Peptides against a protein of PDB entry 5ZKO. Designs and how they scored, part 23

Target 1, 44 residues: chain A of PDB entry 5ZKO
Amino acid sequence: SASNPRKFSEKIALQKQRQAEETAAFEEVMMDIGSTRLQAQKLR

## One batch from the design tools (peptide; made by RFdiffusion4, then SolubleMPNN)

Design b1_p12_5_s2 (from b1_p12_5, 12 letters changed)
Fold by OpenDDE base, seed 1:
Structure b1_p12_5_s2 (fold): chain B 44 residues (1-44), chain C 44 residues (1-44), chain A 12 residues (1-12)
Amino acid sequence: as target 1 above (44 residues)
Amino acid sequence: as target 1 above (44 residues)
Amino acid sequence: SSSSARAARAAA
């Protein structure tokens, strides 16, 4: 049916969004680690 | 506490795994689209 | 840029 191209494009878009969200989550983890390390330096 | 480095490394590893899983899911979607297109060609 | 905003937040 002609709806297949739209379903595929939507599915691709959702997967691209998930990849971006996981990248953002990884960056947040790295920021938290960086902040913790910086705080530890201030306490020395 | 000395457990913080291990917690951070584990958190990083989990996020890297999630990124890999989302990449695999994207590739699966693209394979499905490719197979569907190939099937449509066979029916023409 | 989103990267510059993120860098500024990381430095705070």
Scores: peptide ipSAE 0.164, ipTM 0.671, DockQ to the pose 0.000
Fold by OpenDDE base, seed 2:
Structure b1_p12_5_s2 (fold): chain B 44 residues (1-44), chain C 44 residues (1-44), chain A 12 residues (1-12)
Amino acid sequence: as target 1 above (44 residues)
Amino acid sequence: as target 1 above (44 residues)
Amino acid sequence: SSSSARAARAAA
């Protein structure tokens, strides 16, 4: 079916978006850890 | 609290695992697309 | 820029 290439491109795009979302979630975790460390330093 | 470093390490490890899982899911999508293309070629 | 948005979030 001629629709297959478009459907494949959609699958690829969606999966790349998920990878980007997981990267963003990782960055958030790292920022939260960094903020916690910085707060602890400010209180010393 | 002395438990914070361990909890942070756990968060980092879990998030890295999620990124690896999303990479594996992407590879699966690409393999499925490749298999579909190969099947179409075999039928020509 | 995504980096500037990230920097703004880190400053908050």
Scores: peptide ipSAE 0.169, ipTM 0.672, DockQ to the pose 0.000
Fold by OpenDDE base, seed 5:
Structure b1_p12_5_s2 (fold): chain B 44 residues (1-44), chain C 44 residues (1-44), chain A 12 residues (1-12)
Amino acid sequence: as target 1 above (44 residues)
Amino acid sequence: as target 1 above (44 residues)
Amino acid sequence: SSSSARAARAAA
């Protein structure tokens, strides 16, 4: 049925969203580390 | 304490692992779509 | 840009 292409595109889109969310989570981790380093600098 | 750098590296490594896992999941989705297309070809 | 939004969040 003609619905298959649309379901495939949705599946791809959802997976790409997940990858983007994991990238954002990584950036948050790096920000947290950066903030920790900045705090350590301020306390010296 | 000297443990902080190791914890940061671990946090980064874990997040990179998650990104790699999401990439693998995307590849699996694409394989599934490819297999479906191959099946559709065989049925024609 | 996404970087400017992140910079704003880091400053808070």
Scores: peptide ipSAE 0.171, ipTM 0.672, DockQ to the pose 0.000
Fold by OpenDDE base, seed 4:
Structure b1_p12_5_s2 (fold): chain B 44 residues (1-44), chain C 44 residues (1-44), chain A 12 residues (1-12)
Amino acid sequence: as target 1 above (44 residues)
Amino acid sequence: as target 1 above (44 residues)
Amino acid sequence: SSSSARAARAAA
């Protein structure tokens, strides 16, 4: 059916979005860790 | 506190796991699309 | 750059 290619493209787009969101979440974690380390250094 | 590095490592590990899971989900989508295309080719 | 904006947020 002709709708299959559109549904496939949508599925791919959604999964790529999720990958990007998880990458952003990882970067946020790394920022938080970096900030915490910097604060710990300032308090020493 | 000495627990901070352990908590940070756990956070990093969890986020890396999520990234891997989303990659696997994307690969599954691509496999499904590939299989569907192969089936469509066989039915032509 | 997104990196400079990130560095500014990390410094705050």
Scores: peptide ipSAE 0.156, ipTM 0.668, DockQ to the pose 0.000

Design b1_p12_5_s3 (from b1_p12_5, 12 letters changed)
Fold by OpenDDE base, seed 2:
Structure b1_p12_5_s3 (fold): chain B 44 residues (1-44), chain C 44 residues (1-44), chain A 12 residues (1-12)
Amino acid sequence: as target 1 above (44 residues)
Amino acid sequence: as target 1 above (44 residues)
Amino acid sequence: SSSSAQQQLKAQ
């Protein structure tokens, strides 16, 4: 309900945290791909 | 492996889709909060 | 409602 702004702020904060976690997951994917490419270069 | 760039591009695309979905979820949360506040105003 | 949005968040 609109009478509980603290719960709304908590919901917003939780959703922002999820977005940040997906950003971190994307960065991890990119680092994994980058590391794989670098490893391939070193082994040639 | 670095030998499969198509799989890397697919992994990147999937992760970008996840980020877009979390953005949409955030927008839905904000609309729900906004609608609740507007409804409270109308009922006063 | 706040409850429905929290449930959707948990279901993902």
Scores: peptide ipSAE 0.156, ipTM 0.700, DockQ to the pose 0.000
Fold by OpenDDE base, seed 3:
Structure b1_p12_5_s3 (fold): chain B 44 residues (1-44), chain C 44 residues (1-44), chain A 12 residues (1-12)
Amino acid sequence: as target 1 above (44 residues)
Amino acid sequence: as target 1 above (44 residues)
Amino acid sequence: SSSSAQQQLKAQ
């Protein structure tokens, strides 16, 4: 049906957004780890 | 502390696994869409 | 894998 292409594109976009959110979460984790390591270094 | 490096590596690994799972989910979505498009083509 | 991921981190 005519709605299928739009529904498919929406589904793809939503899934790609989830991937982007997981990437952002990864970057946050790495920043937190990096900050923790920097703090530990300063205290040495 | 000595446990921090292991905890950090574990956290990174878990987050990378989540990214891999989202990639797998994306591939599944694309397969489903592809299959649907193929079926529609066969019926034309 | 962790080392390559760390290379993507911004300089502090």
Scores: peptide ipSAE 0.131, ipTM 0.699, DockQ to the pose 0.000
Fold by OpenDDE base, seed 1:
Structure b1_p12_5_s3 (fold): chain B 44 residues (1-44), chain C 44 residues (1-44), chain A 12 residues (1-12)
Amino acid sequence: as target 1 above (44 residues)
Amino acid sequence: as target 1 above (44 residues)
Amino acid sequence: SSSSAQQQLKAQ
């Protein structure tokens, strides 16, 4: 039916959003690690 | 402590694995859509 | 991306 292309587009968009969220989560992890390392350097 | 670098490496590795899993999930979605489109073409 | 790396540097 004519709804199939729209449903597929939605499915793709949702999956791409999840990929973006995982990328953001990775960046958050790296920022936290960076902050920890910076603090360690300042304490020395 | 000396465990910090190892813990950081683990944190990074786990996050990268999640990214890979989301990529695999995207590829699965695209394969399913591809199969659906191929079937629709054959039925025409 | 290069933009995300720049944001990380600013947050430190």
Scores: peptide ipSAE 0.110, ipTM 0.699, DockQ to the pose 0.000
Fold by OpenDDE base, seed 4:
Structure b1_p12_5_s3 (fold): chain B 44 residues (1-44), chain C 44 residues (1-44), chain A 12 residues (1-12)
Amino acid sequence: as target 1 above (44 residues)
Amino acid sequence: as target 1 above (44 residues)
Amino acid sequence: SSSSAQQQLKAQ
């Protein structure tokens, strides 16, 4: 049906957004670890 | 503490796994769409 | 990304 292409594109876009969000979450984890390491060094 | 590096590496690994899983999910979506398109063409 | 790395440095 003519509506399928739109639904498919929406599904693709949504899934690509999830990939981007997981990338952002990874970057946040790395930042938090970096900050933790810096704090640990300051306390030593 | 000496245990922090292991916990950090585990956290990183887990987050990278999530990225890979979202990539796999995207590929699955694309395959499903491809199959749907092929079926639609066969019915037309 | 390089921009992400720069943001990480600012957060420390």
Scores: peptide ipSAE 0.110, ipTM 0.700, DockQ to the pose 0.000

Design b1_p12_5_s4 (from b1_p12_5, 11 letters changed)
Fold by OpenDDE base, seed 3:
Structure b1_p12_5_s4 (fold): chain B 44 residues (1-44), chain C 44 residues (1-44), chain A 12 residues (1-12)
Amino acid sequence: as target 1 above (44 residues)
Amino acid sequence: as target 1 above (44 residues)
Amino acid sequence: SSSSAARRAAEA
């Protein structure tokens, strides 16, 4: 297939966005764990 | 909700796996671009 | 980043 630099840059950008989204999802999981721990602490 | 350390560790592991998968997908995109460039070079 | 940590701390 012919070189399509614009399409390739778009594909790269989309994959970088997906990586960022998965990082955000990981951070959300960690936040939920932290919140749960804080709640448990308050109830002790 | 009660602290469920096993469930939390599982959730963390799953999110880390997703990050790894998105990294692999990014690497695949870069490989495809590299292959396309090599093909274009061979045709010049 | 400190800003992400700050947001996380505020939500906790």
Scores: peptide ipSAE 0.178, ipTM 0.686, DockQ to the pose 0.000
Fold by OpenDDE base, seed 5:
Structure b1_p12_5_s4 (fold): chain B 44 residues (1-44), chain C 44 residues (1-44), chain A 12 residues (1-12)
Amino acid sequence: as target 1 above (44 residues)
Amino acid sequence: as target 1 above (44 residues)
Amino acid sequence: SSSSAARRAAEA
């Protein structure tokens, strides 16, 4: 039954990757909002 | 252009929800692994 | 986090 530990570690790693990707997506959203606000200020 | 701030807040809220859901999924994975380990100990 | 902020500033 030695295969299970590796599968568990892989499952954890994949889930951590998903969390990191969602964090990156959040940061991108915030950057886009920031850029939009800056552009709006320049157009005034 | 008053509609943009609401859209931004909604976008942020949705992204934060995704992060929370991924965290919950991670916790579930860890719980499943823990339960499996406990079961393996009982079967020995 | 500071390096990420610097990269964002360069992209903006």
Scores: peptide ipSAE 0.169, ipTM 0.676, DockQ to the pose 0.000
Fold by OpenDDE base, seed 2:
Structure b1_p12_5_s4 (fold): chain B 44 residues (1-44), chain C 44 residues (1-44), chain A 12 residues (1-12)
Amino acid sequence: as target 1 above (44 residues)
Amino acid sequence: as target 1 above (44 residues)
Amino acid sequence: SSSSAARRAAEA
């Protein structure tokens, strides 16, 4: 049925969203590490 | 404490794993789409 | 993007 392309496109979009969310989560981890390092420098 | 670097490295590793898993999930979606297209061609 | 970088800089 002609609906298949739309369903596939939606599935692709959802997976791309998840990839972006995991990237954002990784960036948050890196920011936390950076913040910790910066704080350590300020306390010296 | 000296434990922080190890904990951070572990956190980074886990996030990288999640990113890889989401990539694999995306590739699976694309394979499913490809399989569906191939099947449609065979049925014509 | 510059906006995301600016947000990160402000949050740090």
Scores: peptide ipSAE 0.166, ipTM 0.676, DockQ to the pose 0.000
Fold by OpenDDE base, seed 4:
Structure b1_p12_5_s4 (fold): chain B 44 residues (1-44), chain C 44 residues (1-44), chain A 12 residues (1-12)
Amino acid sequence: as target 1 above (44 residues)
Amino acid sequence: as target 1 above (44 residues)
Amino acid sequence: SSSSAARRAAEA
Protein backbone atom coordinates (compact mmCIF):
# COMPACT_ATOMS: atom_id res chain seq x y z
CA SER B 1 0.00 0.00 0.00
CA ALA B 2 1.21 3.50 -0.88
CA SER B 3 0.28 4.47 2.69
CA ASN B 4 3.22 2.55 4.11
CA PRO B 5 5.94 5.05 3.19
CA ARG B 6 4.08 7.90 4.87
CA LYS B 7 3.32 5.84 7.94
CA PHE B 8 6.94 4.77 8.15
CA SER B 9 8.21 8.31 7.83
CA GLU B 10 5.83 9.40 10.57
CA LYS B 11 6.95 6.55 12.81
CA ILE B 12 10.60 7.47 12.27
CA ALA B 13 9.92 11.14 12.96
CA LEU B 14 8.04 10.36 16.16
CA GLN B 15 10.81 8.09 17.39
CA LYS B 16 13.46 10.70 16.64
CA GLN B 17 11.39 13.20 18.58
CA ARG B 18 11.39 10.84 21.55
CA GLN B 19 15.16 10.61 21.38
CA ALA B 20 15.40 14.39 21.39
CA GLU B 21 13.02 14.62 24.35
CA GLU B 22 15.10 12.12 26.31
CA THR B 23 18.21 14.14 25.51
CA ALA B 24 16.47 17.26 26.79
CA ALA B 25 15.45 15.41 29.94
CA PHE B 26 19.05 14.36 30.47
CA GLU B 27 20.22 17.94 30.09
CA GLU B 28 17.62 19.01 32.64
CA VAL B 29 18.92 16.42 35.10
CA MET B 30 22.46 17.65 34.58
CA MET B 31 21.35 21.25 35.10
CA ASP B 32 19.59 20.31 38.31
CA ILE B 33 22.69 18.55 39.58
CA GLY B 34 24.85 21.50 38.59
CA SER B 35 22.55 23.95 40.35
CA THR B 36 22.45 21.78 43.45
CA ARG B 37 26.24 21.67 43.53
CA LEU B 38 26.46 25.40 43.14
CA GLN B 39 23.95 25.93 45.93
CA ALA B 40 25.86 23.58 48.19
CA GLN B 41 29.03 25.55 47.54
CA LYS B 42 27.27 28.81 48.38
CA LEU B 43 26.09 27.35 51.67
CA ARG B 44 29.62 26.41 52.69
CA SER C 1 24.31 15.05 52.55
CA ALA C 2 26.61 12.28 51.36
CA SER C 3 23.50 10.65 49.90
CA ASN C 4 23.22 13.27 47.18
CA PRO C 5 26.11 12.02 45.03
CA ARG C 6 24.67 8.52 44.95
CA LYS C 7 21.18 9.77 44.17
CA PHE C 8 22.55 11.98 41.43
CA SER C 9 24.57 9.16 39.91
CA GLU C 10 21.49 6.97 39.96
CA LYS C 11 19.41 9.67 38.31
CA ILE C 12 22.03 10.12 35.60
CA ALA C 13 22.28 6.39 35.04
CA LEU C 14 18.52 6.02 34.75
CA GLN C 15 18.27 8.85 32.28
CA LYS C 16 21.10 7.45 30.18
CA GLN C 17 19.31 4.12 30.20
CA ARG C 18 16.21 5.83 28.85
CA GLN C 19 18.25 7.32 26.04
CA ALA C 20 19.61 3.90 25.20
CA GLU C 21 16.12 2.40 25.25
CA GLU C 22 14.85 5.06 22.88
CA THR C 23 17.80 4.34 20.59
CA ALA C 24 16.94 0.66 20.66
CA ALA C 25 13.32 1.48 19.89
CA PHE C 26 14.46 3.52 16.91
CA GLU C 27 16.60 0.65 15.68
CA GLU C 28 13.62 -1.66 16.02
CA VAL C 29 11.51 0.68 13.91
CA MET C 30 14.21 0.75 11.25
CA MET C 31 14.49 -3.03 11.29
CA ASP C 32 10.74 -3.35 10.91
CA ILE C 33 10.77 -1.00 7.96
CA GLY C 34 13.68 -2.85 6.40
CA SER C 35 11.98 -6.20 6.86
CA THR C 36 8.73 -4.86 5.45
CA ARG C 37 10.54 -3.58 2.39
CA LEU C 38 12.24 -6.91 1.90
CA GLN C 39 8.93 -8.72 2.21
CA ALA C 40 7.31 -6.39 -0.27
CA GLN C 41 10.11 -7.08 -2.74
CA LYS C 42 9.65 -10.82 -2.31
CA LEU C 43 5.95 -10.48 -3.04
CA ARG C 44 6.62 -8.71 -6.33
CA SER A 1 28.63 26.23 23.63
CA SER A 2 29.25 29.39 25.67
CA SER A 3 25.62 30.45 25.20
CA SER A 4 24.41 27.15 26.58
CA ALA A 5 26.76 27.48 29.53
CA ALA A 6 25.58 31.04 30.17
CA ARG A 7 21.94 29.92 30.14
CA ARG A 8 22.78 27.16 32.59
CA ALA A 9 24.57 29.57 34.87
CA ALA A 10 21.64 31.97 34.81
CA GLU A 11 19.19 29.20 35.68
CA ALA A 12 21.37 27.99 38.56
Scores: peptide ipSAE 0.158, ipTM 0.671, DockQ to the pose 0.000

Design b1_p12_6_s1 (from b1_p12_6, 6 letters changed)
Fold by OpenDDE base, seed 5:
Order: C-alpha cells, then structure tokens, then sequence
Structure b1_p12_6_s1 (fold): chain B 44 residues (1-44), chain C 44 residues (1-44), chain A 12 residues (1-12)
C-alpha cells in the first residue's frame, strides 16, 4: 500500500506532455487555415 | 482554390475534442492519485 | 506565446 510519488509524477508528466502535443497539433491546424486564408486573399 | 470552411471547422472540432479527451484523461489520473492517497490515510 | 501571435497574424 506504499504510495509511489515517482510513478504519480511520471503519470502526470506524461499526460501534460500529451496535452502539449494536442495543443501543438491544434496550432498547426490553425496555421494551415490561416495560411490558406492569407493565400486566398493574395490571389484576389 | 475554393475555401472549404466546413472542413476547417471539422478539423478544429476534432482537435478540440482531442484536447478535451486528454484533459479528461489527466483528471482521471489525478483522481486515481487522490483516491490512492485517501486510501493510504484510511489504512493508517 | 510567440507561436500564438504568429497564428493570430495569419488569421487576421
């Protein structure tokens, strides 16, 4: 029944990393959309 | 070169859903840690 | 933060 704070911290760190990766993926999607909009404006 | 706002919105929605899922997963990890700590206290 | 500013510039 011993607490394992190391394992807890590792789990937290892993999930925070996943959140950061999903944020980065979202930003990439938004960049693509932004670039598309900018390009469409330039072609007018 | 036509903009496809529907596809953009779908991509955004998908990434937001993934972010929400990762948040939920993080909360589950934190709940497990909390439960473990509480249980350890009860066993003392 | 810098990435967000760049993104915001592209979206505006």
Amino acid sequence: as target 1 above (44 residues)
Amino acid sequence: as target 1 above (44 residues)
Amino acid sequence: SSSRKELEELLS
Scores: peptide ipSAE 0.059, ipTM 0.664, DockQ to the pose 0.041
Fold by OpenDDE base, seed 2:
Structure b1_p12_6_s1 (fold): chain B 44 residues (1-44), chain C 44 residues (1-44), chain A 12 residues (1-12)
Amino acid sequence: as target 1 above (44 residues)
Amino acid sequence: as target 1 above (44 residues)
Amino acid sequence: SSSRKELEELLS
């Protein structure tokens, strides 16, 4: 198992990117829910 | 846009699961790095 | 995050 610091750093960076993308996706879902609720209220 | 609370809740749950999986994957990467570093130290 | 604040506003 050769110490490949650069490869590890790249792997970490990639995982951080994935985490950010999943967070963004979650926020988008929540936005959709919020928008739907707001629209429903306006119709009442 | 029909209010489908159940569908939204399922979508949220799915996204939370994905976030947890990505976190676990990140932790695994960090564990691998830590293990590699520890092994390198033992060889010194 | 600005996006989180916007989301909070939509949910309130």
Scores: peptide ipSAE 0.066, ipTM 0.667, DockQ to the pose 0.041
Fold by OpenDDE base, seed 1:
Structure b1_p12_6_s1 (fold): chain B 44 residues (1-44), chain C 44 residues (1-44), chain A 12 residues (1-12)
Amino acid sequence: as target 1 above (44 residues)
Amino acid sequence: as target 1 above (44 residues)
Amino acid sequence: SSSRKELEELLS
């Protein structure tokens, strides 16, 4: 394992960024679904 | 936007998998830090 | 966040 706290801090920050990006991507998919539902409702 | 619910379901499932993988990766980093701290304490 | 609130509204 790595034994440098500075390197760990960088790795943690990078992982947190990735988590945020994946969350944002998920939210985007959900917004697409929501928009599609709304459109479908309006077309009824 | 995509208008196929089946495709949305697949996309959601894939994003959930990615989120879980990123969480696991973060936990692994934290475990490495914990192990390093424990080793440092033992070497004191 | 505002984006999350918007999402919630779309899904309701």
Scores: peptide ipSAE 0.064, ipTM 0.669, DockQ to the pose 0.030
Fold by OpenDDE base, seed 3:
Structure b1_p12_6_s1 (fold): chain B 44 residues (1-44), chain C 44 residues (1-44), chain A 12 residues (1-12)
Amino acid sequence: as target 1 above (44 residues)
Amino acid sequence: as target 1 above (44 residues)
Amino acid sequence: SSSRKELEELLS
């Protein structure tokens, strides 16, 4: 069986990068929600 | 401040779905690696 | 790290 360790490593790295990007996007959304809540509190 | 809770909820749900999909893709890659290793062992 | 602390503050 031809093992392609370099190709697998590349795939793993790519998937981990995507996971990190999606996490960052989620955190951005949560910050927007938090900021909105804080602003609402300040305006009361 | 206009809060858009429905829009935020939708964004959160979408990001969580993307994270799950990327995790599944990673698991698939790892299974392929594992299967390849097992096959190599059997052929020895 | 710092972003996480900021997020925690905003969500509190």
Scores: peptide ipSAE 0.051, ipTM 0.662, DockQ to the pose 0.032

Design b1_p12_6_s2 (from b1_p12_6, 6 letters changed)
Fold by OpenDDE base, seed 4:
Structure b1_p12_6_s2 (fold): chain B 44 residues (1-44), chain C 44 residues (1-44), chain A 12 residues (1-12)
Amino acid sequence: as target 1 above (44 residues)
Amino acid sequence: as target 1 above (44 residues)
Amino acid sequence: SSSSERLKELLE
């Protein structure tokens, strides 16, 4: 198929976005854990 | 909610897996682009 | 790491 730089760039951008979203989701999980731990510490 | 280390560990593991999968998907896109570019170069 | 430092900031 004909090389389509615009389509390639779009695919790259989308994958970079997905990677960033998964990183954000990971950070959210870590925040949930961290906040739970902090709360438990405060209640001890 | 009660701290559940097992559930936390599971969530972390799942997110790490997703990050790895998105990295693999990105590499696949780059391989497609690379192969297309190489093919175009051979035909010039 | 930078990510862990950012997490600490967000928890405070």
Scores: peptide ipSAE 0.095, ipTM 0.671, DockQ to the pose 0.029
Fold by OpenDDE base, seed 1:
Structure b1_p12_6_s2 (fold): chain B 44 residues (1-44), chain C 44 residues (1-44), chain A 12 residues (1-12)
Amino acid sequence: as target 1 above (44 residues)
Amino acid sequence: as target 1 above (44 residues)
Amino acid sequence: SSSSERLKELLE
């Protein structure tokens, strides 16, 4: 309800945190791919 | 390893799906806030 | 998205 702005604010903050965490996880995956490719090149 | 491009592709696809789901969840939260505010205005 | 562009670059 509109009478619970604190609850809405908390909900938004939690969702923004989740988005940031998923972005970080994506970046980690990309770093893993990049590092693995670099290692493979060094071993050629 | 660089020898598992299919595994990397799957991992990336899964992370992109998770990002999209979290974006959709955020949009839903914002819609709920907007709808609740509109309802409160109509009841004034 | 910038992340999707980075992904395309790495997969090239």
Scores: peptide ipSAE 0.127, ipTM 0.677, DockQ to the pose 0.050; fails the geometry check
Fold by OpenDDE base, seed 2:
Structure b1_p12_6_s2 (fold): chain B 44 residues (1-44), chain C 44 residues (1-44), chain A 12 residues (1-12)
Amino acid sequence: as target 1 above (44 residues)
Amino acid sequence: as target 1 above (44 residues)
Amino acid sequence: SSSSERLKELLE
């Protein structure tokens, strides 16, 4: 029915938050890989 | 311990998939908003 | 990129 701009804005904000959280999770994975490589160099 | 390149690759692929899924979810939200606006115009 | 720079900062 009638558009609810507040509800739409909330949905958009929620999805943007989820995208940011998945980006952060990816960065954590990359950090773990980088740390592993760095540690391997230190041990050699 | 020893780097497992296969495991790292799998982790990266998984996180990239999640990012893509969240993007798709956002696009769905935007489509719903657009459809609502279009329907409102038709009813006026 | 800003993201890659941030990653490097976290690893240092």
Scores: peptide ipSAE 0.096, ipTM 0.672, DockQ to the pose 0.032
Fold by OpenDDE base, seed 5:
Structure b1_p12_6_s2 (fold): chain B 44 residues (1-44), chain C 44 residues (1-44), chain A 12 residues (1-12)
Amino acid sequence: as target 1 above (44 residues)
Amino acid sequence: as target 1 above (44 residues)
Amino acid sequence: SSSSERLKELLE
């Protein structure tokens, strides 16, 4: 029943990193949408 | 320069779903850690 | 939100 706090910490850190990466991916999607809208406006 | 709001919505929804899945995965990690701690306590 | 503000900045 040995506790592995280092491994727990690593697991947590990894999962938080994944959350951050998915947030960044979402922001990229939103930027693409925004850029598309901006381009459409500039062409008017 | 055709706007595709449906496709934009789909992209957003997909990315939000990914964020939710990563949150769930994080919660699972935390549950595993908590369960490990609880088991250790029960064995004392 | 702060995230929305960051997004707006990227679009400028």
Scores: peptide ipSAE 0.095, ipTM 0.670, DockQ to the pose 0.035

Design b1_p12_6_s3 (from b1_p12_6, 8 letters changed)
Fold by OpenDDE base, seed 4:
Structure b1_p12_6_s3 (fold): chain B 44 residues (1-44), chain C 44 residues (1-44), chain A 12 residues (1-12)
Amino acid sequence: as target 1 above (44 residues)
Amino acid sequence: as target 1 above (44 residues)
Amino acid sequence: SSSSALKKELLE
């Protein structure tokens, strides 16, 4: 079918957003684990 | 609760896998766009 | 969500 550049740009933008969201989710998990480890260390 | 390093490592690995899957999906979209452009060029 | 479930399991 005929290429729609707008639709392609939208697909790319959506996929890049998904990548960023997964990265942010991972970073949040790692930050929370780091904080938990720090708390555990303080309680010892 | 007590941290289970095996379960922790497994879950982190799965999160990293999701990041890789989103990257692969992006690359597929880009390849499809490239192929579509090439097809459009051949049909002109 | 899968992300929230992951966080919960890692922190419990």
Scores: peptide ipSAE 0.149, ipTM 0.676, DockQ to the pose 0.033; fails the geometry check
Fold by OpenDDE base, seed 3:
Structure b1_p12_6_s3 (fold): chain B 44 residues (1-44), chain C 44 residues (1-44), chain A 12 residues (1-12)
Amino acid sequence: as target 1 above (44 residues)
Amino acid sequence: as target 1 above (44 residues)
Amino acid sequence: SSSSALKKELLE
């Protein structure tokens, strides 16, 4: 079947979005750790 | 609760693994597209 | 896996 470049580009874009979402999730985890560390520091 | 650094490092490692898995999935998609394109070229 | 579904769909 003729690969429609539009469909390929759309799916590549979707995969890149998923990578960005995983990066955002990682950053959220790091922020939570940072906030927890800051709270622990304030309690010392 | 005292955030156990070991648990944090484990969460970070798991998240980094997810990012690597998404990258590998993307590379697999690109290889399959490349193979399909090569086949199409050979049939021309 | 959702990745396998994406691969199949990408090649369609």
Scores: peptide ipSAE 0.151, ipTM 0.676, DockQ to the pose 0.168; fails the geometry check
Fold by OpenDDE base, seed 5:
Structure b1_p12_6_s3 (fold): chain B 44 residues (1-44), chain C 44 residues (1-44), chain A 12 residues (1-12)
Amino acid sequence: as target 1 above (44 residues)
Amino acid sequence: as target 1 above (44 residues)
Amino acid sequence: SSSSALKKELLE
């Protein structure tokens, strides 16, 4: 089942995908911080 | 809101927590693989 | 001070 992979290789691949997605989400948050800081500097 | 943190520090903390949780889940999968392999060796 | 702590907070 897609929700419960049988093979260990599939379990590993799924967990690596989740790790990559959380890393991408973290990078997006950091970009938002950078953009907000740049905007605040422009307004000063 | 707990579901939508306002402060960037809170966003960062939440993302770091998610990364740690996914790492722990990955390590659990790897332990399951190790245990299964050890069991298979015992049965041979 | 609370003001010095604010300088270390991530800019929103």
Scores: peptide ipSAE 0.098, ipTM 0.638, DockQ to the pose 0.149
Fold by OpenDDE base, seed 1:
Structure b1_p12_6_s3 (fold): chain B 44 residues (1-44), chain C 44 residues (1-44), chain A 12 residues (1-12)
Amino acid sequence: as target 1 above (44 residues)
Amino acid sequence: as target 1 above (44 residues)
Amino acid sequence: SSSSALKKELLE
């Protein structure tokens, strides 16, 4: 099952993907906030 | 809208906690691999 | 909270 990887390489790949996804999600949020702040500063 | 910095910091902390949990899950996978390798060595 | 929920809260 795709949800239950048997091979260690598959387990590692899946877990690294999850880490990357969480990092990307955080970075996206922070980038959007940063852009909003920068825009607000330019309007002052 | 005006936001409470303390509440924002809490939300960021929760996101960082998720990242830490994914890291811990990765370490568990690596431990399982290590244990399997050690067992295989003992059987040789 | 999901990442999407966090985004909404931080951008308010």
Scores: peptide ipSAE 0.146, ipTM 0.667, DockQ to the pose 0.106; fails the geometry check

